# Ledger of designs, part 44: peptides against a protein of PDB entry 6IDX

Target 1, 380 residues: chain A of PDB entry 6IDX
Amino acid sequence: KELAKLSADVTFATEFINMDGIIVLTRLVESGTKLLSHYSEMLAFTLTAFLELMDHGIVSWDMVSITFIKQIAGYVSQPMVDVSILQRSLAILESMVLNSQSLYQKIAEEITVGQLISHLQVSNQEIQTYAIALINALFLKAPEDKRQDMANAFAQKHLRSIILNHVIRGNRPIKTEMAHQLYVLQVLTFNLLEERMMTKMDPNDQAQRDIIFELRRIAFDAESDPSNAPGSGTEKRKAMYTKDYKMLGFTNHINPAMDFTQTPPGMLALDNMLYLAKVHQDTYIRIVLENSSREDKHECPFGRSAIELTKMLCEILQVGELPNEGRNDYHPMFFTHDRAFEELFGICIQLLNKTWKEMRATAEDFNKVMQVVREQITRA

## One batch from the design tools (peptide; made by RFdiffusion4, then SolubleMPNN)

Design b1_p11_2_s1 (from b1_p11_2, 3 letters changed)
Fold by OpenDDE base, seed 2:
Structure b1_p11_2_s1 (fold): chain B 380 residues (1-380), chain A 11 residues (1-11)
Amino acid sequence: as target 1 above (380 residues)
Amino acid sequence: SKRRRRQVAAA
């Protein structure tokens, strides 16, 4: 107990470390010997002292043994551990993951996100905070090839629903530290969109062009019996498609793929359009047809609007930016839906279309409409 | 916190 308190002092810590005191603490954890009276209390103070000592940055985290890691992971994976030991064990695992890639690899083998989810279903907000912090650490330190798997684990309806119901909608105020960890989790989740946001469309890729053709089909051919594909010559077909792409509001009516060569938002804009067209088909068709029937220069160009809106949403959500220590602003809405970004896009594109009409905008007003829409989204 | 500084420095 006194050691745990004194370990916060840098002078004491330096002398204690010089006496190999930290090695003695690690060996106490490694032994796992439950034979001592007040073992749980002694262990809780040992783990506190260890954390405080390591927080001085005098000793490398790589000094810990595999036996030590397994003992700490064991305290997190076992169903009946004292809350005091569990809290410190989560904090030690977080620190190990953050400070050493070698320790990350070992810890990622010993613990699962499923085990950490159980610690979110408790009434203790400190335990919940340390569990999310460890999840965030594992996400941050995951190699690029495994980030998508971690992402898919976060996209799991189960983790999201538990965070929503047991953390966000809990019968207690969210502390600043929990709000920060939720912010970090949100940032890391949105950074998965960065790949698609930075992916340029290849104008010569037929599979990508087929997606644009599917957008045209859903807008204009959804009611057309496939039997009436008129055998009209290749030139008439090309001329019809150019007209359709103009009505869809693409900037390049001849080759709409050129509109997706700019990054950001690259292919992410096309993903949003396709989601809207498939999941909210009636809304998509209504927006497209309402603007395609206008010859008064007040048509809202859907394709251009969807691209610039996707870019604007990426800017608002800071897609590709690292988590900031000072921020604690998270959006509870993003924990309610698995495709929350695409759903947000679907709401915002309707808002944009409405705002365009209310402003009686023309193509010259485009940037002004986008600025008004940005202000509306950021105030919501 | 020391924890937040470590998390952001590790990002």
Scores: peptide ipSAE 0.248, ipTM 0.904, DockQ to the pose 0.911
Fold by OpenDDE base, seed 4:
Structure b1_p11_2_s1 (fold): chain B 380 residues (1-380), chain A 11 residues (1-11)
Amino acid sequence: as target 1 above (380 residues)
Amino acid sequence: SKRRRRQVAAA
């Protein structure tokens, strides 16, 4: 207990470390010997002292043994551990993950997000915060190939549902630290959109062009069997679609693929449009046909609007920006759906279409409409 | 917090 307090002092820490004091603490954890009177209390103080000592940055985190890691991970994975030990173990694992890629690899083998989810189902907001902080650390330090898996784990209905029901909709006010960890988790999740946001469409890629053709098909030929493979249309038939691409509100009616060559939002805009067309088909068809039937200058250009809205949403959500230590603004809506960004797009495109009508906008008013829509989204 | 600084420094 006294050691745990003194370990916060840098002078004491330096002397204690020089005496191999950290090694003694690690061996106490490694031994796992429950034979000591007040073992749990002693262990809690040992873990506190260890964390405080390591937090001085004098000793590398890579000094810890695999046995130590397994013991700490064991305290997190076991269902019945003292809350004080659990809290410190989560904090130690977080620090290990953040400070060492080699420790991240070892920890990622010993613990799963599923095990951490159990610590979110408790009423203790500190435990919940430490569990999310460890998830965030694992997400942040995951190699690119595993980062999508971590994102998929967040996108998993179970984690989102538990955060939503036990944290966000909990009977207790969300503390600033929890709000920050939720913010960090959202930032890390949104940053996965950056790749698609920065991916230019290749106008020569037939598969990508077939997505644009599918948007046309869904809007205008919804009853036509998909067996009309886009490949059977002679180039002359492709020229006939210029009218349809104009009705879809693309800027380049001849080659709509050119509208997706600008980054941001690149292919992410096409992903949003395709999601809307497939998942919310009635909404998509309604928006397109309401504007395509207009012979007046008050048609809302869906294609252009979808691209600029996607860009605007990326700007509002700060896609590609690193998490800021001072921010705590999280969006509860992102815990309600697995495809929350695309759903947000679907809500906002309807808002845009409505606002366009209300303003009696023309193509010249496009930027004014977008500014009004931005204000509406940011105030909601 | 010290924690937030570690997260940001690790980013």
Scores: peptide ipSAE 0.250, ipTM 0.903, DockQ to the pose 0.925
Fold by OpenDDE base, seed 1:
Order: sequence, then C-alpha cells, then structure tokens
Structure b1_p11_2_s1 (fold): chain B 380 residues (1-380), chain A 11 residues (1-11)
Amino acid sequence: as target 1 above (380 residues)
Amino acid sequence: SKRRRRQVAAA
C-alpha cells in the first residue's frame, strides 16, 4: 500500500527501479501463487505500484515477460475477478498496447474484443471506461489489415449494442473520461472511411459505372416493368442517359464517373448514394423526382449535393484525423447502426433538400445552402 | 490525463 503511494513520486520511483524493485513486482505477478494471505489485496497494490512506476517512462514496457502478460490477461478473461484487480489489469494492458507494438501483438493473441465486451455489461462505469480504452488502444495499434477486423468487431452489432444500452443509455451520467473514450472510439471508427474517401473512381471501370447506372435505374426505371431490356447503345440512348444524369444532378452529365474522381470524398460519396438508393429507396426516388420535375431553376442537384455533403460530413467528423486528448464530444447516433455514416448521410441529404427549398435556392446559391446545412448539422 | 497523453502519443 505504501509502495503503491510512493511509486507516484519520480524520485522514489527512480531509486526503486535502480534497486530492481520493478522486477520484484513483476515476479510477484508471474508467480500467480494464491497461497499468500490477503493475495487479492497484495496483488491490487502490486499492480498499482507497477503501473505508477511504469508511468514515469524510466523503464521500457518491453521488459515484461510473456508470463506476466498472460497473468494480466488472465485477470481480464477470468470470471469473478476482484474489481480492483480487473481495473488495474485493464489499465496495464492498455498501457502495454499503447507503449509497445511487440506487447500489442502478444496481447492481441491472448485477449479478444468479445472478452472485453463482458466488462461493458457491468454497472461500474470505471470498468467500462477501462474496457473501452483497451479496445481503443487495440484499435489504434492494430496493423491496417487487422484494423479492418477490429472494425468488423465494432461493426459487430454486439459491441455497439452493448455500448449503446449499457454505457450511453445507462441510468448514470456519462463521466468526462468515458465521453472521451467514446469520442476516441468514434474517431477510430470514422477513420475506416478514409480509404473510400481517398479512393478515386476509375471512369474506365465498368463495375463502378454500373453503380451509377443502377442509381439511374432505381430513380427512373424502378416503376417501369423490367421488360425494357437495355437495348442497343444507340446515340439516342446515350443522349437519354445524359438527360437522366442531368436530372440526377451530376456536374458531368455526359460522364458522371468524373464527379467521383475528386478526393475527398471519392468513392465514399458513391457508397452513400448507393446505400440511400437501396436501403431508403422511397426517400431517394422522392428526392430525385421532385427535383427532376422542376422547370423553375430551383432544382436541387442531387449528385453534386451528395458529393459535397459527403465531403462536408467527412470534414465535420474529421475523417482521417487522430483523436485529440482534450475532446469528449461523441455522437450517440453512431452507436445505433452498423452503417451509421450512411444513415447520417441519408438524414443530412434530406435536410439539405429541405433547406434548398426553404431558401428557394438556385445553382448559384449552392455554397450558401451548404454553409447553412453545415451550421444545422453542427448544432444538432 | 497521463492516460490521454499516452493514447494521443501512441496515435
């Protein structure tokens, strides 16, 4: 107990470390011997002292043995562990993951996000905070290939539902530290959109062009019997498609694929448009057709609006930016759905379309409408 | 916090 308190002092820590004191603490954990009187209390103080000592940055985290890692991971994976031991073990694992890529690899083999989810299903917000912070550390330190797996684990309806139901919708006020960890998790999740945001459409890729054609089909042919086979590519048909792409509000009516060559938002805008068209088909068709039937120059250009809105949402959400230590602003909505970004896009495109009408905007007012919509989104 | 600084420094 006294050692744990003194370990917070840098002078004491330096001298204690010079005496190999930290090695003694690690060996106590490695021994795993439950035979000691007051083992749980002793272990809790040992883990506290170890963490406080290591927090001075005097000793490399790489000094820890695989046996030590397995013991700490064991305290996180075992049922009915003392809350004091669990809390310190989560904090140690987080620190290990953050400070050493070698330790990250070893820890990622010993623990799963599924095991950490169990620590979110508790009433103790401190345990929940440490569990999310360890998830965040694992996510942050994951190689790019494994980061998508972590994304998939977060996209697993279970983690999101547990965070939503047990943390966000809990009967307790969210503390600033939990809010920060939720913010970090949100940022790390949005950074998965960066690849698509920076992916240019290839105008020569037929599969990508077929997506744009599918947007046209859903908007204009969804009510028409499937009997209009895509007949011969006559000039008259190309001219018809140019009209349809104009009605869809693309900037390049001849080759809409060119509108998706700008990064950001690249292919992410097309993903959002396709999601809207497939998942919210009635909303998509309504937005397109209500603007395509106008002859008063007050048409809201859907294609252009969708692209610029996607870009604006990426800017607002700071897609590709690293988490800031001072921020604690998270959006609960992003925990409600697996495709939360696309759902947000679907809400915001309706808001944009409404705002365009209310302003009686023309194409010249486009930037003003986008500014008003930005203010509306950032106030919500 | 020390924790937040570690997380940001690790990013």
Scores: peptide ipSAE 0.243, ipTM 0.902, DockQ to the pose 0.913
Fold by OpenDDE base, seed 3:
Structure b1_p11_2_s1 (fold): chain B 380 residues (1-380), chain A 11 residues (1-11)
Amino acid sequence: as target 1 above (380 residues)
Amino acid sequence: SKRRRRQVAAA
């Protein structure tokens, strides 16, 4: 206990470290010897002293043994552990993950997100905060190939539902530190959109053009009997498609692929449009057809609107920005759906279409409509 | 907090 208190002092820490004091503490953890009276209390103070000493940055985290890591991971994975030990163990694991890529790899092998979810189902908000902080550390330090796996694990209805029901909708005020960890988790998840946001469409890629053609098919051919013979000449079909792309509200009616060459939002806008068309087909068809039948210059250009809205949402959500230590603002909607960005897009595109109608907007008013929509989204 | 600084410094 006294050691744990003194370990916060840099002068004491320096002297204690020079006397191999940290090595003694690590060996106490590694031994796992439960035969001592008050073992749990002693261990809790040992872990506190260890963490305070290591927080001075005098000793590399890479000094820890695999046995030490396994003991600490064991305190997190075991169902019946003292809360005081669990809290310190989560904090140590977080620090190991953040400070060492080699320790990250070892910890990622020993601990599953599923084990951390169990620590979210508790009434202790501090334990919940430490569990989310460790998830965030693992997410942040994951190699690019594993980040999507972690996002998919987060997209698992279980983790999101547990956070939503036991943290966000809990019968207690969310503390500032929990709000920060929820913000960090949101930022790290939305940053996975950055690649698609910065991916330019290749106008010559047939597979990418087939997605645009699928958007046309869903909007205009969904009611057409498949019996319309494939035999109408290729040129008449091209002219027909140009009309359809105009009705879809693309800026380039001849080659809509050109509208997706701007980054941001690049291919992310096309992903959002395709998601809307497949998951919310009735909403998509309604928005397109309501504007495709208008000859009064008050048509809302869906394609252009979808692109600019996607860009705006990326700006509002700060996609590609690293987590800021001072921010604690998170969107509860992020925890309600696995495809939360695409669902947000689907809500916002309906809002845009409504606002366009209410303003009696024309193509000249486009930027004014977008400004009003931005204000509506940022106030919600 | 020391913790937030570690997360941001690790980012």
Scores: peptide ipSAE 0.242, ipTM 0.901, DockQ to the pose 0.901; fails the geometry check

Design b1_p11_2_s2 (from b1_p11_2, 5 letters changed)
Fold by OpenDDE base, seed 1:
Structure b1_p11_2_s2 (fold): chain B 380 residues (1-380), chain A 11 residues (1-11)
Amino acid sequence: as target 1 above (380 residues)
Amino acid sequence: SKRRERQVKAA
C-alpha cells in the first residue's frame, strides 16, 4: 500500500526502479501464487505500484514477460476476479497495447473483444470505462487488416447493443471519462469510412456505373411495369438517361460518374445514396420526384446535395482524424444502428431537402443552404 | 488524465 502510494512520486520511482524494484513486482505477478495470505489485496497493490511506476515512462513496457502478460490477461478473462484486480489489469493491458506494438500483438492473441464485452454487462461504470478503453486501445493499435476485423466485431450487433443498453441507457449519468471513451470508439469506427471516402470512382468501371443506373432505376422505373423494355434506339436511350441524371441532380448529368471522382467524399457518397435508395426507398423516391417535378428553379439537386452532404458529414465527424484528448462528444445514434453513418446521412439529406424548400433556394444559394444545414447538424 | 495522455502518445 505504501509502495503503491510512493510509486506516484517520480523521485521515489526513479530510485525504486534503479534498485530493480519493478522486476520484483513483475515476478510477484508472474508467480501466480495464491497461497499467500491476503493475496487479492497484495496483488491489487502490486498492480497499482507497477502501473504508477510504469506511468513515469522511465522503463519501457517491452520489459514485461509473456508470463506477465498471460497473468494479467488471465485476471481479465477469469470469472469472479476481484473488482480491484480487474480494474488494474484492464488499465495495465490498455497501457501495454498503447505503448508497445509487440505487446499489442501478444495481448491480441490472449484476449478477445468478446471477453471484454462481459465487463460492459456490469453496474460498475469504472469497469465499463476501462473495458471500452481497452477495446479502443486495441482498435487504435490494430494493423489495417485487423481494424476491419475489430469493426466487424463492433458491427456485430452485440457490442453495440451492450454499450447502448448497459452504458448509454443505464440508470446512471455518463461520467466525463466514459463519454470520452464513447467518443473515441465513435471516431475509430467512423475512420473505417476513410477508405471509401478516399476511393475515386472509376468512370470506366461498369459495376460502379451500374450503381448509378440503379439509382435512376429506383427513382424512375420502380413504378413502371417491367414490360416497357425501351426498344428505342441507343441515342434516344442516352438522351433519356441524361434527362434522368439531370433530374437526379448530378452536376455532370451526361456522365454522373465524374461527380464521384473527387475525394473526399469519393465512393462513400455513392454508398450513402445507394443505401438510401435501397433501405429507405420511399424517402429516396419522394425526395427525387418532388424535386424532379419542379419547373421553378427551386429544385434541390439531390446528387450534388448528397455528395456535398457526405463530405460535410465526414468533416463534422472528422473522418480520418485521430481522437482528441479534450473531446467527450459522442452521438448516441451511432450505437442504435449497424449502418449508423448511412442512417445519419438519410436523416441529414431530408433535413437538407426541407431547409432548401424553407429557404426557397436556387442553385445559386447552394452554399448558403449547406452552411445552414451544417449549423443545424452541429447543434443537434 | 494520465489515461488520456497514454492514448495521445499512442496515436
Scores: peptide ipSAE 0.147, ipTM 0.861, DockQ to the pose 0.841
Fold by OpenDDE base, seed 3:
Structure b1_p11_2_s2 (fold): chain B 380 residues (1-380), chain A 11 residues (1-11)
Amino acid sequence: as target 1 above (380 residues)
Amino acid sequence: SKRRERQVKAA
């Protein structure tokens, strides 16, 4: 107990470390000897002292043994561990993951996200915070191939539902540290969009062009039996499609694929448009047809608007940026849906279309409309 | 917080 208190002082820590004091503490954990009177209390103070000493950054985290890692992971994976030991064990695992890629690999083999999720279903906000912090650390330090697996685990309705119901909608105020960890989790989740945001469409790729054709089909041919292929030759079909792509509000009416060659937002804009068209088909068709039937120069160009809105959302959400330590602003909406970015796009594109109408905008007002929409999104 | 300092150094 006294050691744990004194270990917060850098002068004491330096002297104690020079006396191999950390090695003694690690060996106490490694021994696992439960025969001592007050073992749990002693262990809790040992783990506190260890963490406080290591936080001075004098000793490398790579000094820990595999036996130490297994003992700490054991305290997190076992259902019947004292809250005091669990809290410190989560904090130690977080620190090990953050400070060493070698320790990350070993820890990722010993613990599962499912085990960490169980620690979210508790009334203790400190335990919940440490569990999310460890999830975030694992997510941040995962190699690219494993980050997608973790994202898929977060996209699982179960994890999101638990965070939403037990953390966000808990019967207690969210502390600043929990808000920060929720923000970090949000940022790490949005950073998975970076690849698509930076992917240019290939105008010569037929499969990618078929997606744009599908957007056209959903907007204009949804009531037409696919058997009524307009019987006119290939050139008349191209001319017809050019008109349809103009009505869809693409900048390049001849080859709309060219509008998706700009990065950001690249293919991410097309993903959002396709999601809207498939999941919110009535909303998509309404937005497109309301503007395609206008002859008054007050048509809102859907295609251009969708691209620029996707770019704007990426800027607002800081897609591709690392989480900022000072920031704690999370959006509860991102925990309500698996495709939360695409749902946000679907809300914002409706807001844009409404704002365009209210302003009686023309194509010359496009940038002014986008500024007004940005202010509306950032104030919400 | 000491915790933020740990996350900072790791980012």
Scores: peptide ipSAE 0.143, ipTM 0.860, DockQ to the pose 0.706; fails the geometry check
Fold by OpenDDE base, seed 2:
Structure b1_p11_2_s2 (fold): chain B 380 residues (1-380), chain A 11 residues (1-11)
Amino acid sequence: as target 1 above (380 residues)
Amino acid sequence: SKRRERQVKAA
């Protein structure tokens, strides 16, 4: 107990470390010997002292043995561990993951996200916070090949549902540290969109062109029986599609694929448009047809608007940026939906279309409309 | 917090 208190002092820590005191603490954990009276209390103070000593940055985390890692992971995976030991064990695992890629690899083999989910279902917000922070550390330090798998585990409706029901909708106010960890989790989840945001469309890829053609089909051919495609000459057909792509509001109505060569938002804008067209078909058709029937130069160009809105949403959500230490702004909506980004896009594109009408905008007002929409989104 | 300082040193 006294050692744990004194370990917060840098002068004491330096002297204690110089006497190999930290090695003695690690060996106490490694031994696992439950024979002592007050073992749990002694262990809790040992883990506190260890963490406080390591926080001075005098000793490398790489000094930790595999046996020590297994003992700490054991305290997190066992169902009947003292709350004080569990809390410190989660904090030690987080620090090991953050400070050493070698320790990350070993810890990722010893613990599962499923085990950490059990610690989110408790009433103790401190344990919940340490569990989410360890999840965030594992996500941040995951190699790029495994990051998508971890993200799929976060995209698991189960983890999001547990965070929503036991953390966000819990009977206790969200503390600043929990809000920060929820923000970090949100940022790390949205950073998965970076690949699609930075993927340029290939204007020569037929499969990508077929997606643009599907957007046209859903907007204009949804009522037409595919049997009545008149076999009229290839030139009339090309001229017809050029008109349809103009009505869809693409900047390059001859080759709409060129509009998706800009990164950001690249292919992510096309993904959002296709999601809207398939999942919210009535909303998509309404927006497209309402603007395609206008001859007054007040048409809202859907294709251009969807691309620039996707880019703006990526900027607002800081897609591809590392989590900021000072931020604690998380959006509960992102924990309620499987496709939260695409659903946000679907809400915001309707807001944009409404704002365009209210402003009586023309193509010259486009940037001004986008600025007003940005202010509306950032205030909501 | 000491915790946030650990996360930033690791980023």
Scores: peptide ipSAE 0.146, ipTM 0.860, DockQ to the pose 0.717
Fold by OpenDDE base, seed 5:
Structure b1_p11_2_s2 (fold): chain B 380 residues (1-380), chain A 11 residues (1-11)
Amino acid sequence: as target 1 above (380 residues)
Amino acid sequence: SKRRERQVKAA
């Protein structure tokens, strides 16, 4: 206990480290000797002292053994662990993950996000906070391949549900530290959109062009069987499609693929449009047809609006930016749905379409409408 | 917080 307190002092820490004191503490953890009277209390203070000593940055985290890692991971994986040990073990794992890529690799083999979810289903907000912090550390330090897997996994859907139900909708005020960890998790989750946001459409890729064609089909041929794609593209059909792409509000009516060559938002805008068209088909068709039937120059260009809205949402959400340590603003809505970005887009595109009508906007007012919509989104 | 101090040192 006294060692744990003194370990916060840099002078004491330096002297203790010079006497191989950290090695002694690591060996106490590695031994796992439950035979000591007050073992749990002793271990909690040992882990506190270890963490406080390591927080001075005098000793590299790479000094820890695999046995030490396994013991700490073991304390996190055990269903019945003293809260004080669990809290410190989560903090140690977080620090190991953050400070060493080699330790990240070892820890990622010993623990799963699924195991950490159990520590979110508790009434102790400190434990919940440390569990989310470790998840965030693992997410941040994951290689791109594993990061994408973490995003798509059932564990992520379950994690969001558990966070929503046990943390956000908990009967307790959310502390600043928890709010920060929720913010970090939100930022890291939206950073997965960066790849798509920075992916340019290839105008020569037929599969990507077929998505644009599908948007046209859903809007204008909703009752037509996709199998009845009428025969060889006569010039009249090409002209018809150019008209349809104009009615869809693409800037390039001849080759709408060109509208997706700019990054950001690149292909992410097309993903949002396709999601809206497939998941919210009635809303999509309504928005497109309401504007396609207008001859008064007050048509809202859906295609252009969807692209610029996607870009604006990426800017508002700071997609691709690292989490800021000073921020604690998170959006509960982003924990309610697995496709929360696309759902947000679907809400915001309706808001944009409404705002366009209310403003009696023309194509010249486009930037002004987008500014008003930005203000509306950022105030909500 | 001590956690933020650890995160700052690790960044």
Scores: peptide ipSAE 0.147, ipTM 0.857, DockQ to the pose 0.470

